# Ledger of designs, part 95: peptides against a protein of PDB entry 5ZKO

Target 1, 44 residues: chain A of PDB entry 5ZKO
Amino acid sequence: SASNPRKFSEKIALQKQRQAEETAAFEEVMMDIGSTRLQAQKLR

## One batch from the design tools (peptide; made by RFdiffusion4, then SolubleMPNN)

Design b2_p29_7_s1 (from b2_p29_7, 19 letters changed)
Fold by OpenDDE base, seed 3:
Structure b2_p29_7_s1 (fold): chain B 44 residues (1-44), chain C 44 residues (1-44), chain A 29 residues (1-29)
Amino acid sequence: as target 1 above (44 residues)
Amino acid sequence: as target 1 above (44 residues)
Amino acid sequence: EAVKAEQQQRRREQRKRLLEALKELRELF
């Protein structure tokens, strides 16, 4: 039945959304660390 | 300030948790696909 | 940068595995 591939395509789309949200949160953490490192270097 | 390293360590720990949750969701999708494949093969 | 590159590689591998598994499933129906 063609219904099962469609159901999994939807699950894959939701997984791609979760991946994008996790990537955005990761980039925010990395930016905060990078900015703090740069500020500390300028104050030396 | 010694408060900054602790704050970043906490942010990194939360990010590792988010990555683990995304990985678990990925593995669940792969398991569901695998189970469905096995069921379809048994009905052939 | 190295950690970002590793994350991107992991995402590409996960996507490849999902698409291959979906292709195999579609061939069964």
Scores: peptide ipSAE 0.420, ipTM 0.786, DockQ to the pose 0.226
Fold by OpenDDE base, seed 4:
Structure b2_p29_7_s1 (fold): chain B 44 residues (1-44), chain C 44 residues (1-44), chain A 29 residues (1-29)
Amino acid sequence: as target 1 above (44 residues)
Amino acid sequence: as target 1 above (44 residues)
Amino acid sequence: EAVKAEQQQRRREQRKRLLEALKELRELF
């Protein structure tokens, strides 16, 4: 039935959203770490 | 500041958790698709 | 940078697997 592929397409869309949110959170953490590392290097 | 390494370690740990949760959700979707594929193949 | 590249590669692989699985499923219906 054509309904099953549609439901999975919706699940995949939700998964892409979760990936985007996790990637955004990852980038924020990496920016903070990168900034702190740069500050620490400047203090050496 | 010595407080920064601990805060960063906590942020990294939280990020690893978020990544694990997203990966688990991915695997769940893949399992559902796999199960549905197997069912559809049995009906052929 | 290396960790970011690894993260991006993992996301690409996951996306590829999802799309391939969806394609196979669509061919069955």
Scores: peptide ipSAE 0.426, ipTM 0.789, DockQ to the pose 0.200; fails the geometry check
Fold by OpenDDE base, seed 5:
Structure b2_p29_7_s1 (fold): chain B 44 residues (1-44), chain C 44 residues (1-44), chain A 29 residues (1-29)
Amino acid sequence: as target 1 above (44 residues)
Amino acid sequence: as target 1 above (44 residues)
Amino acid sequence: EAVKAEQQQRRREQRKRLLEALKELRELF
């Protein structure tokens, strides 16, 4: 059954997409925190 | 925009959830591959 | 920055493990 590697290749591709989406969301959160910290520092 | 610590805490909590979901999906794929490998090895 | 570097390392390790596991599986079939 040579079909198993193909099925897993698709699962791995989906996992790479999930990783990219999670990374993008992480970067957005970190950017928002960073910007807010910088603004708070400027008001002191 | 007023710094809302609660909003950031919520964003961080959501990000931790996303990371946990991605991790669980990764582990599931790895388990499936491992199981398939073990089965294939037993058939040799 | 440190948290970003850790996240990047984790992603690289996960990717490496997935690709290696796929390679091993492909060699069995």
Scores: peptide ipSAE 0.425, ipTM 0.788, DockQ to the pose 0.198
Fold by OpenDDE base, seed 2:
Structure b2_p29_7_s1 (fold): chain B 44 residues (1-44), chain C 44 residues (1-44), chain A 29 residues (1-29)
Amino acid sequence: as target 1 above (44 residues)
Amino acid sequence: as target 1 above (44 residues)
Amino acid sequence: EAVKAEQQQRRREQRKRLLEALKELRELF
């Protein structure tokens, strides 16, 4: 009964999407911190 | 607005929450796969 | 940089574990 591997493949695909979204949000936070750090360095 | 450490701490806290939620979803998928594997092994 | 590298490593390890588990499951069916 090949049905179970398909369901898990779909769950894994959804997990990859969640990982991509969380990575994008992480990169946004890191860019904001990085920009702030560069601004602080320019003021020194 | 670079100058508010509180806003960055809140963004970092929100990011840690997103990471924890993604990790929990990953662990759930792994548990489901593991359970299915054990069931399939018991039928062999 | 170090935090990004660690995050990428964690994601690669998670992906590897998922794909290995899926392969094992596919071999059982």
Scores: peptide ipSAE 0.422, ipTM 0.786, DockQ to the pose 0.199; fails the geometry check

Design b2_p29_7_s2 (from b2_p29_7, 19 letters changed)
Fold by OpenDDE base, seed 4:
Structure b2_p29_7_s2 (fold): chain B 44 residues (1-44), chain C 44 residues (1-44), chain A 29 residues (1-29)
Amino acid sequence: as target 1 above (44 residues)
Amino acid sequence: as target 1 above (44 residues)
Amino acid sequence: AAVEEEQQQRQREQRQRLLEALRELRQLF
């Protein structure tokens, strides 16, 4: 049925959104760590 | 600040949890696709 | 940087697997 590929396309779109949200959260954490590391290096 | 390493370790742990949840959702979608593929093949 | 690259690689692989699975499914219907 042509409806099945469409439903999976929607599921894949939702999964891509989840990936983007996870990546954004990851980048935020990495920026915080990177900033702190850079500050610590400047204080040496 | 000595509090920073602990806070970062917590942030990293939360990020790992988020990654695991995203991966679980990915695997669920892949299982559904696999099941549908198998069903479609049986109907041929 | 290495952790970021690994994370991005994992995401790319997941995306590729999803798209390939969808392509195969569309060929069945």
Scores: peptide ipSAE 0.415, ipTM 0.779, DockQ to the pose 0.225
Fold by OpenDDE base, seed 1:
Structure b2_p29_7_s2 (fold): chain B 44 residues (1-44), chain C 44 residues (1-44), chain A 29 residues (1-29)
Amino acid sequence: as target 1 above (44 residues)
Amino acid sequence: as target 1 above (44 residues)
Amino acid sequence: AAVEEEQQQRQREQRQRLLEALRELRQLF
């Protein structure tokens, strides 16, 4: 039977990986912003 | 260690680019699935 | 917090659409 569902399941798995990588990078940016904001508040 | 606002703006710009690339990849997968679905329906 | 919630919501919607599309495709083959 059609191998197409298998091919697309693999594409979907890769897309979920891209989402996870985007989320990790986003969280890193947010942590850096948060830490800098906290540091600026402590130096007041 | 980027306490510099300029470095944050660069990080945010890179994150926006990553988000756009992830969205484009998602749309491509959805288009491929849609095309395959349409083809399968035409062959019934 | 609002930007994080928006990010999570967007990704959840994309994931749901992908899984639904895969389910429909498996029913065709």
Scores: peptide ipSAE 0.415, ipTM 0.782, DockQ to the pose 0.171
Fold by OpenDDE base, seed 2:
Structure b2_p29_7_s2 (fold): chain B 44 residues (1-44), chain C 44 residues (1-44), chain A 29 residues (1-29)
Amino acid sequence: as target 1 above (44 residues)
Amino acid sequence: as target 1 above (44 residues)
Amino acid sequence: AAVEEEQQQRQREQRQRLLEALRELRQLF
């Protein structure tokens, strides 16, 4: 019965990985947007 | 230059999908935990 | 920046809820 927290700890680790992947993808998008905004401002 | 707003809208849409998938996975884990907690409480 | 902060806040809240739930489970088992 004491194995349940361990199984959930693994689920938490996987969830942290998913969060990291989502964050990385988000940061990439934000960098692209930021770069484009900066370029557009420089061309004004 | 990758400055096409349409490309960014697509990237944002994909990011929103990733966020939704991450959130769904989180909710599933929380539901499993909640169910397990309830079962453990009933067995006490 | 505001969108980044919101994203980070959501993830922090999720992480906190998960860790709290795990703590509770460890107390039950």
Scores: peptide ipSAE 0.417, ipTM 0.783, DockQ to the pose 0.198
Fold by OpenDDE base, seed 3:
Structure b2_p29_7_s2 (fold): chain B 44 residues (1-44), chain C 44 residues (1-44), chain A 29 residues (1-29)
Amino acid sequence: as target 1 above (44 residues)
Amino acid sequence: as target 1 above (44 residues)
Amino acid sequence: AAVEEEQQQRQREQRQRLLEALRELRQLF
């Protein structure tokens, strides 16, 4: 039935959204660490 | 400041939790697909 | 940089596995 592939296509789309949200949060953490490291180096 | 390492450790821990939740959601989708595949094969 | 590349590689592998599983499912229906 064509209905099952559509249901899983929707689940895959939601999973791609979760991946994008995780990536955005990860990039924010990495940016904060990188900025703090750069500031500490400038104060040496 | 000694407060900064602790703050970043907490941010990293929260990010690891988010990654684990995303991975669990991925595994659930893959399990649902696998179960549906098995059911379809049994009906052939 | 290495941790970011590893994270991106993990995400790409998950996406590829999902798309392959969906392709196999469409062949069954």
Scores: peptide ipSAE 0.415, ipTM 0.781, DockQ to the pose 0.201

Design b2_p29_7_s3 (from b2_p29_7, 22 letters changed)
Fold by OpenDDE base, seed 5:
Structure b2_p29_7_s3 (fold): chain B 44 residues (1-44), chain C 44 residues (1-44), chain A 29 residues (1-29)
Amino acid sequence: as target 1 above (44 residues)
Amino acid sequence: as target 1 above (44 residues)
Amino acid sequence: TAVEAEQQQQQEAQRRALLEALRELRALL
């Protein structure tokens, strides 16, 4: 494939963006779990 | 949010799937770079 | 958390490897 270095740079930029979005979604889920666990501990 | 433990498990499963897709995209780009490097070496 | 730290480390390692591979390709061309 005539994947120019410019096309590789674009693929990497898109990959970094997606990875950042996935990291943010993961952190949000873990924060929600942590908050729920803390609430459950307060009810004990 | 009434995010049930089942909803947390679903969110984690979706995160793992997305991370696997991002890893596959990373590996594809690395293979393309390797192939391009080999082609460039053959033209020398 | 330990799980968050491991996930971040994996993503950072992939990003570093991609950048290194691009530098090597650029040096060859």
Scores: peptide ipSAE 0.349, ipTM 0.687, DockQ to the pose 0.223
Fold by OpenDDE base, seed 4:
Structure b2_p29_7_s3 (fold): chain B 44 residues (1-44), chain C 44 residues (1-44), chain A 29 residues (1-29)
Amino acid sequence: as target 1 above (44 residues)
Amino acid sequence: as target 1 above (44 residues)
Amino acid sequence: TAVEAEQQQQQEAQRRALLEALRELRALL
C-alpha cells in the first residue's frame, strides 16, 4: 500500500516533536544534576 | 602528634554528615531521572 | 581509615549507578 506521503510526513513530524520533548526533558534533568553537583561541591 | 580522639570523632561526624548530604542529592537526581524515564516511556 | 574507605566505596557505587541511569535514559530518548 503506497504510504501516503502526507501521512508519512505527519508521522515523521510527530516523531521529531516527541524526540524534541524527550530531549528537553533529558536536558532539564542534566541541568538539575549540574546544579546538584555544584551544591554538593559547595558542601565539601 | 597524637590525634585528639575528640577531634577525630568530630572529623568523622562531619564526613558522615557530608556523605549523607551528597547521598540525599544523589537520590533526588535519581528520582528525577526515574520520573523522566517514565515520561519518556509514555511519550513513545 | 576504614570509615573513609567505606565512604569512598559508597561514592563510587553512587557514581556508577548515576552513570548507568543516565546511559539508560539517553538510550531511551
Scores: peptide ipSAE 0.297, ipTM 0.590, DockQ to the pose 0.254
Fold by OpenDDE base, seed 3:
Structure b2_p29_7_s3 (fold): chain B 44 residues (1-44), chain C 44 residues (1-44), chain A 29 residues (1-29)
Amino acid sequence: as target 1 above (44 residues)
Amino acid sequence: as target 1 above (44 residues)
Amino acid sequence: TAVEAEQQQQQEAQRRALLEALRELRALL
């Protein structure tokens, strides 16, 4: 069935939300790595 | 607590998996758009 | 970070591609 443009807009909005959540999760991981590296440098 | 390198590797692997899932969702939407476009062209 | 910047660039490229495809579809209908 022809998925209508309104349904595409909904799919895109949900995809953007998920991408933002994944970006935030990635940034959290990178921050944890950065903090751990900084701590390791201070112990040298 | 110092999150150990093994836990970081696990988090990075999960992040890469989620990014691949988001890319697959993008590709699905693009395929749906392509199919709808093809149908619209056939109706002309 | 460079890795974060690359990920953001990929997401922006996907967003642009979706918007373009929707615009083209809307012009066809």
Scores: peptide ipSAE 0.345, ipTM 0.683, DockQ to the pose 0.197
Fold by OpenDDE base, seed 1:
Structure b2_p29_7_s3 (fold): chain B 44 residues (1-44), chain C 44 residues (1-44), chain A 29 residues (1-29)
Amino acid sequence: as target 1 above (44 residues)
Amino acid sequence: as target 1 above (44 residues)
Amino acid sequence: TAVEAEQQQQQEAQRRALLEALRELRALL
């Protein structure tokens, strides 16, 4: 069956959205680790 | 069940850590191969 | 996911590079 171009474009858009969400979740974790590290340094 | 955002962020952090460890192991093996190659060339 | 796909592509690239380096080493020895 011919891959419906509309379905393909939608699939790509959803993939980009998921990647952005996963990147944001990673950045949030890294910020939390960084904040914890900064707090630990202030307590030294 | 709503995927707990904290569980999701933790999963992403663990996946990134695993990837970094796998990359470090890859680089170590490639260095060892390079060293062995250099030694083999010196013996020619 | 997109992140999982990127990780898989990186792992496959590293695996291919390792196999090539091993073949070259075997040919040298």
Scores: peptide ipSAE 0.308, ipTM 0.609, DockQ to the pose 0.244

Design b2_p29_7_s4 (from b2_p29_7, 20 letters changed)
Fold by OpenDDE base, seed 5:
Structure b2_p29_7_s4 (fold): chain B 44 residues (1-44), chain C 44 residues (1-44), chain A 29 residues (1-29)
Amino acid sequence: as target 1 above (44 residues)
Amino acid sequence: as target 1 above (44 residues)
Amino acid sequence: EAVKAEQQKRRQEQRRRLLEALRELRELF
C-alpha cells in the first residue's frame, strides 16, 4: 500500500522540473523584450 | 536586428501555452492525490 | 518585474500545496 506516496513523489519532482523549465523560458522572453526596448530607447 | 514585434507576440503566446500546460499538469497531480486520499480514508 | 513576482508567488503556492498533500497522503499509509 505504501507505494502510492513514492509514485506521487516522482510526479511532484517532474512537476518541479516543468515549473523550472517554464520559468526559464519566461525569463528568456522577458530578457529579449527588455533588451529590445532598451535598444529602441537608445535610437530615439 | 530589431526583433519583430510579431516574433515577440508569438513567443508570449507560446509562453502562455507552456504556463497552461504546467497548470494542467499541476491540477492533474493534485486531483490524483486527492482521489487517493479519499480512497484511503474510506478504507480506514 | 510585477509579472515575475506574481509567477514566483504562484510557484511557491503550488509547491506548498503539493508538499502538504504528499504529507497528508503519507500519514494515511
Scores: peptide ipSAE 0.443, ipTM 0.792, DockQ to the pose 0.171
Fold by OpenDDE base, seed 3:
Structure b2_p29_7_s4 (fold): chain B 44 residues (1-44), chain C 44 residues (1-44), chain A 29 residues (1-29)
Amino acid sequence: as target 1 above (44 residues)
Amino acid sequence: as target 1 above (44 residues)
Amino acid sequence: EAVKAEQQKRRQEQRRRLLEALRELRELF
């Protein structure tokens, strides 16, 4: 029954996409915090 | 600018929610695989 | 940087577990 491994392969591909989107959102938040920290240091 | 810490705390909270949703989706896929494995073993 | 490294380590472990579980499932069919 080769169809079950194929369905799970599709679920794994979708999970990799969710991981990529969450990672991109995380990097955006970290970049915003980093930029704000740098601006605050320059104003000191 | 006291409003900046509040905006960052909100962004961090939203990011923690996204991470929790991705983790829940990962656990669901692993549970589906585990259930299918158990069914296949019972049919042997 | 430490938080990014921890996130990457977590993702690598999740990927490893998914691929291992899929391999075990394929051996049953």
Scores: peptide ipSAE 0.442, ipTM 0.791, DockQ to the pose 0.226
Fold by OpenDDE base, seed 2:
Structure b2_p29_7_s4 (fold): chain B 44 residues (1-44), chain C 44 residues (1-44), chain A 29 residues (1-29)
Amino acid sequence: as target 1 above (44 residues)
Amino acid sequence: as target 1 above (44 residues)
Amino acid sequence: EAVKAEQQKRRQEQRRRLLEALRELRELF
């Protein structure tokens, strides 16, 4: 009976990890785009 | 050298997929919690 | 920047909802 909240706590922990990984990947993409844009602007 | 916009579009597409997968996983967890809550409430 | 802020807002909301749902669930057990 009382095991359900614990299972969900684990699922939430895994979800937080997935969110962190997705956020890191997002930030990498955005940094690449941002740096590229800045470089292109400097060359104009 | 010229940043390849095509490479960025591919990275963005991959990132959108990751975001969709993370969102789906979040929704699944929320559905499971909701279902469990309803079941627990019915047993009270 | 705006896209980052939106992403952060979504993550914060998801986290809030998960924690709230977990709290409610713990109260049932």
Scores: peptide ipSAE 0.447, ipTM 0.793, DockQ to the pose 0.199
Fold by OpenDDE base, seed 4:
Parts: C-alpha cells; sequence; structure tokens
Structure b2_p29_7_s4 (fold): chain B 44 residues (1-44), chain C 44 residues (1-44), chain A 29 residues (1-29)
C-alpha cells in the first residue's frame, strides 16, 4: 500500500522547508553578530 | 552601544527556540515513521 | 564559522536519517 510512503514523503518535504527557514534565520542572526563583532574589533 | 548585547541575546534565544521546534518536528516525523514501520513489520 | 559548520552537520544527519527511514519504510510496502 503505497499511500503511507507518500504521506511520509510529504512530511519530509515539509521538514526540509522548516530546515531551510530555520537555516535562513540562523544565517541572518550570524550575519548580524558577525558584523557587530567586526565593528567592535575596529573600535578596539 | 549596550543595547546591542540584549538584542543579540534575544535573537539567539529566539534562534534556539526555532532550532528546538524544528528538532521536535523532526523527532515527531521519525516517530511516526518508526511506528508505521513497526506496524508494517507486524503485518509481514 | 564553527557554529555554522555544526548546524550544517546536524542538518545533513537529520536529512540522512529521514531519507533512510523513508527508504526502509518503502521497502515494507
Amino acid sequence: as target 1 above (44 residues)
Amino acid sequence: as target 1 above (44 residues)
Amino acid sequence: EAVKAEQQKRRQEQRRRLLEALRELRELF
């Protein structure tokens, strides 16, 4: 019965989307921290 | 500018929450797959 | 950079586990 694997493939696709969104948010935070760290080092 | 550390701490906390939510969603999917696998194995 | 690398490693491992679990499930149906 191929229906269960299909439902799980959809769940996995949704999980990949969540991972991409979380990664994008992480990269934004890291960029902000990195820029601030660089500024602080320049002022030191 | 001392306001930046607090904003960053909040951003980091939010990011940790997002990571936890994504991890929980991953674990839920894995649990569902595991239970379905167990059921399928019992029917085999 | 180290935190980014660890995050990427974690994501890769999660993806691997999901795909492996799906493959195993597909073999049962």
Scores: peptide ipSAE 0.444, ipTM 0.792, DockQ to the pose 0.200; fails the geometry check

Design b2_p29_8_s1 (from b2_p29_8, 18 letters changed)
Fold by OpenDDE base, seed 2:
Structure b2_p29_8_s1 (fold): chain B 44 residues (1-44), chain C 44 residues (1-44), chain A 29 residues (1-29)
Amino acid sequence: as target 1 above (44 residues)
Amino acid sequence: as target 1 above (44 residues)
Amino acid sequence: RSEQRRQLMEMLRELQEQIREVAREVERR
């Protein structure tokens, strides 16, 4: 049975969304690390 | 009572040592962040 | 792959807390 192309496109869209969410979370953590680094540098 | 200059110099030396230890710990953490960031970039 | 990324994010959070701890200790001393 040919997997419904509509289901495939939806699955790809959901995967892209998850990847975007994970990327956003990563960027947030990196931003916080950057802020903390600046704080630590001011204490030096 | 004049605080014993020897005690003062010793206190300053201990403070400098602590500051050096904290600096080393900071540098280690920064190195780990750098390494982890490189790993994250490889996983993207 | 998703699990490896999750673990990496956890390590980044741990390192963030460690650097904050070091910064606080430097401020106290």
Scores: peptide ipSAE 0.098, ipTM 0.500, DockQ to the pose 0.125
Fold by OpenDDE base, seed 5:
Structure b2_p29_8_s1 (fold): chain B 44 residues (1-44), chain C 44 residues (1-44), chain A 29 residues (1-29)
Amino acid sequence: as target 1 above (44 residues)
Amino acid sequence: as target 1 above (44 residues)
Amino acid sequence: RSEQRRQLMEMLRELQEQIREVAREVERR
């Protein structure tokens, strides 16, 4: 059965969106760690 | 009452020890973050 | 890949909380 190019394109778009969301969440956590590190450095 | 210099010196020594232990614990956590970050970079 | 990323995010959150705990302890002493 011809893999419906529209369904394939939609699947790829959803995968890219999920990857972007996961990357954004990672960057947020890294920023928070950076902020916490700065706070801890002030206490040394 | 004359603040016993020995008790004061002991208090300062204990405070310095606690600060060193807290610094060491912080550095350990920072090393773990560094390792985790390196692992994260390999997964990107 | 998704599961590995989820586990990584969890570890990063745990480490963040550990740093905050250490920072609070330094402030209290």
Scores: peptide ipSAE 0.097, ipTM 0.497, DockQ to the pose 0.124
Fold by OpenDDE base, seed 4:
Structure b2_p29_8_s1 (fold): chain B 44 residues (1-44), chain C 44 residues (1-44), chain A 29 residues (1-29)
Amino acid sequence: as target 1 above (44 residues)
Amino acid sequence: as target 1 above (44 residues)
Amino acid sequence: RSEQRRQLMEMLRELQEQIREVAREVERR
């Protein structure tokens, strides 16, 4: 049966949401690393 | 008694050595983070 | 790919904590 276009669109939407969440988590960790690096530079 | 200048100098030398070791360990961790960040960018 | 990204994020968090620990140890000595 032709993949239900609604189910396909929902799967794509969920995949895009997960990708956005993973990107946000990555950016958060990168900001934290940047902050930690700055803190460490102040201790030197 | 005047603090044995030799014992004082030895304490200062040991402190400087520990500081150098901690600095080296910090720099190593910073290099690892830099490498990991570059790897993360390649996975995006 | 998603699993590799997850593992990389975990490693970044661990390294971040190690930096903080080393920085605290440098401050205490």
Scores: peptide ipSAE 0.096, ipTM 0.494, DockQ to the pose 0.126
Fold by OpenDDE base, seed 3:
Structure b2_p29_8_s1 (fold): chain B 44 residues (1-44), chain C 44 residues (1-44), chain A 29 residues (1-29)
Amino acid sequence: as target 1 above (44 residues)
Amino acid sequence: as target 1 above (44 residues)
Amino acid sequence: RSEQRRQLMEMLRELQEQIREVAREVERR
């Protein structure tokens, strides 16, 4: 079946968007853990 | 020289205050860790 | 206070492990 090139491009775009959202959420968690570590050091 | 509080009661009061501040800071850090953990779990 | 510090350090270790797992999954996709 001629897979509609538009449907393929849309799937790739959605996959790239999801990957970017996962990366952004990962970076947010990394910032939160960095701040938490600094706070934990002050409690020592 | 940081003059130690002259009265024993003042030393105890300052110690209790410091302990309350450390406890509050710990609770804040625990809340931040809890939120960060939940975010990390959503990425898995 | 020692118990509170122990609990905090344990939770930080767990978060570090989760972060490493997320990083590997992001690299794989």
Scores: peptide ipSAE 0.090, ipTM 0.487, DockQ to the pose 0.102

Design b2_p29_8_s2 (from b2_p29_8, 16 letters changed)
Fold by OpenDDE base, seed 4:
Structure b2_p29_8_s2 (fold): chain B 44 residues (1-44), chain C 44 residues (1-44), chain A 29 residues (1-29)
Amino acid sequence: as target 1 above (44 residues)
Amino acid sequence: as target 1 above (44 residues)
Amino acid sequence: RSEQLRRLIEMLRELQRELEEVARAAERR
């Protein structure tokens, strides 16, 4: 079955969007751990 | 020098207060770690 | 205090490992 280029391009676009969302969510969690580390350092 | 019981009791009270504050701060950081961990698990 | 700090450090290390796994999973996608 010839991969419909339109369906392929849509799949790639959706994959890129999901990857960007996962990256943003990861960065948010990394900021939270950074804050937590600063709080932990204040306890020492 | 006879440890002034009043000064001793004040020192003990201040020490207990500081220990309670440190415990509360520790619990707060542990909650933040738990929340961040739950967020990280949702990304897997 | 020493026990609380040890436990905190352990939890931070575990969280770091979990975040590194998330990062590696995101890169593969």
Scores: peptide ipSAE 0.183, ipTM 0.558, DockQ to the pose 0.147
Fold by OpenDDE base, seed 5:
Structure b2_p29_8_s2 (fold): chain B 44 residues (1-44), chain C 44 residues (1-44), chain A 29 residues (1-29)
Amino acid sequence: as target 1 above (44 residues)
Amino acid sequence: as target 1 above (44 residues)
Amino acid sequence: RSEQLRRLIEMLRELQRELEEVARAAERR
């Protein structure tokens, strides 16, 4: 059944949203690691 | 010069305090690593 | 102190590998 262009656009929008959420969560984790590394260096 | 026993006891107390502070800081960093690791696993 | 530092470094290296895997997975999506 011809994927209704609206349904296709909605699927692409949902995919982009999920990718943005995963990127934001990754950046948060990287920031936490940066802070943790700095704290670990102070213990050396 | 014979290290006065009182001065020795004070040095030992200071060393124990410093070790406790370093241990507490280490445990905090290990907790942060554990939390960050759990977040990274949720992104998989 | 030396044991704590060794353990901390090991855990940081493991976490780095896990994050690099997450980053590579995100690039493929």
Scores: peptide ipSAE 0.181, ipTM 0.553, DockQ to the pose 0.116
Fold by OpenDDE base, seed 3:
Structure b2_p29_8_s2 (fold): chain B 44 residues (1-44), chain C 44 residues (1-44), chain A 29 residues (1-29)
Amino acid sequence: as target 1 above (44 residues)
Amino acid sequence: as target 1 above (44 residues)
Amino acid sequence: RSEQLRRLIEMLRELQRELEEVARAAERR
């Protein structure tokens, strides 16, 4: 079945959206790590 | 004038207090690590 | 105190590895 270019572009758009959401969630976790590291430094 | 703890007992009491504060701060950081770890696991 | 700091560093390194796994999983989606 000819992969409809329209369906392909929609799939790519959905993939980009998912990647952006996963990146944002990862960045949030990394911020929490940053805070935790700063707290750990105060214990030194 | 901050009464310098001249007595040995006062110095020991201050040392115990400091140790308790450091332990509490360590436990707090360990809890934050645990929370962040659970968040990371939800992203997998 | 030194043992607490060593343990804390170990836990931070473990968490870093878990986050790197999350990042690699996100790249594949």
Scores: peptide ipSAE 0.181, ipTM 0.557, DockQ to the pose 0.130
Fold by OpenDDE base, seed 1:
Structure b2_p29_8_s2 (fold): chain B 44 residues (1-44), chain C 44 residues (1-44), chain A 29 residues (1-29)
Amino acid sequence: as target 1 above (44 residues)
Amino acid sequence: as target 1 above (44 residues)
Amino acid sequence: RSEQLRRLIEMLRELQRELEEVARAAERR
């Protein structure tokens, strides 16, 4: 069956959204690490 | 001049307090790392 | 104190590696 272009476009949009959500969650964790690293540096 | 035992005892008490504070700060940072690690694992 | 700091640095490095793996996985999705 021919790839439904609408379904394809929707699939690409959902994939991009998921990637953006994963990136945002990663950035949040990186901020927490940054804070933790600064706290660790104060212990020196 | 003889080491004033009272001043010595006070110095030791202050040193112990400081060490306890540093230990508490270390434990806090370790908890933050643990929490952040669990968050990172949820992203997998 | 030196041992605590050493251990902390090791934990931070491990966490960094785990996050880099997560980032690489996210880029492939």
Scores: peptide ipSAE 0.182, ipTM 0.557, DockQ to the pose 0.076

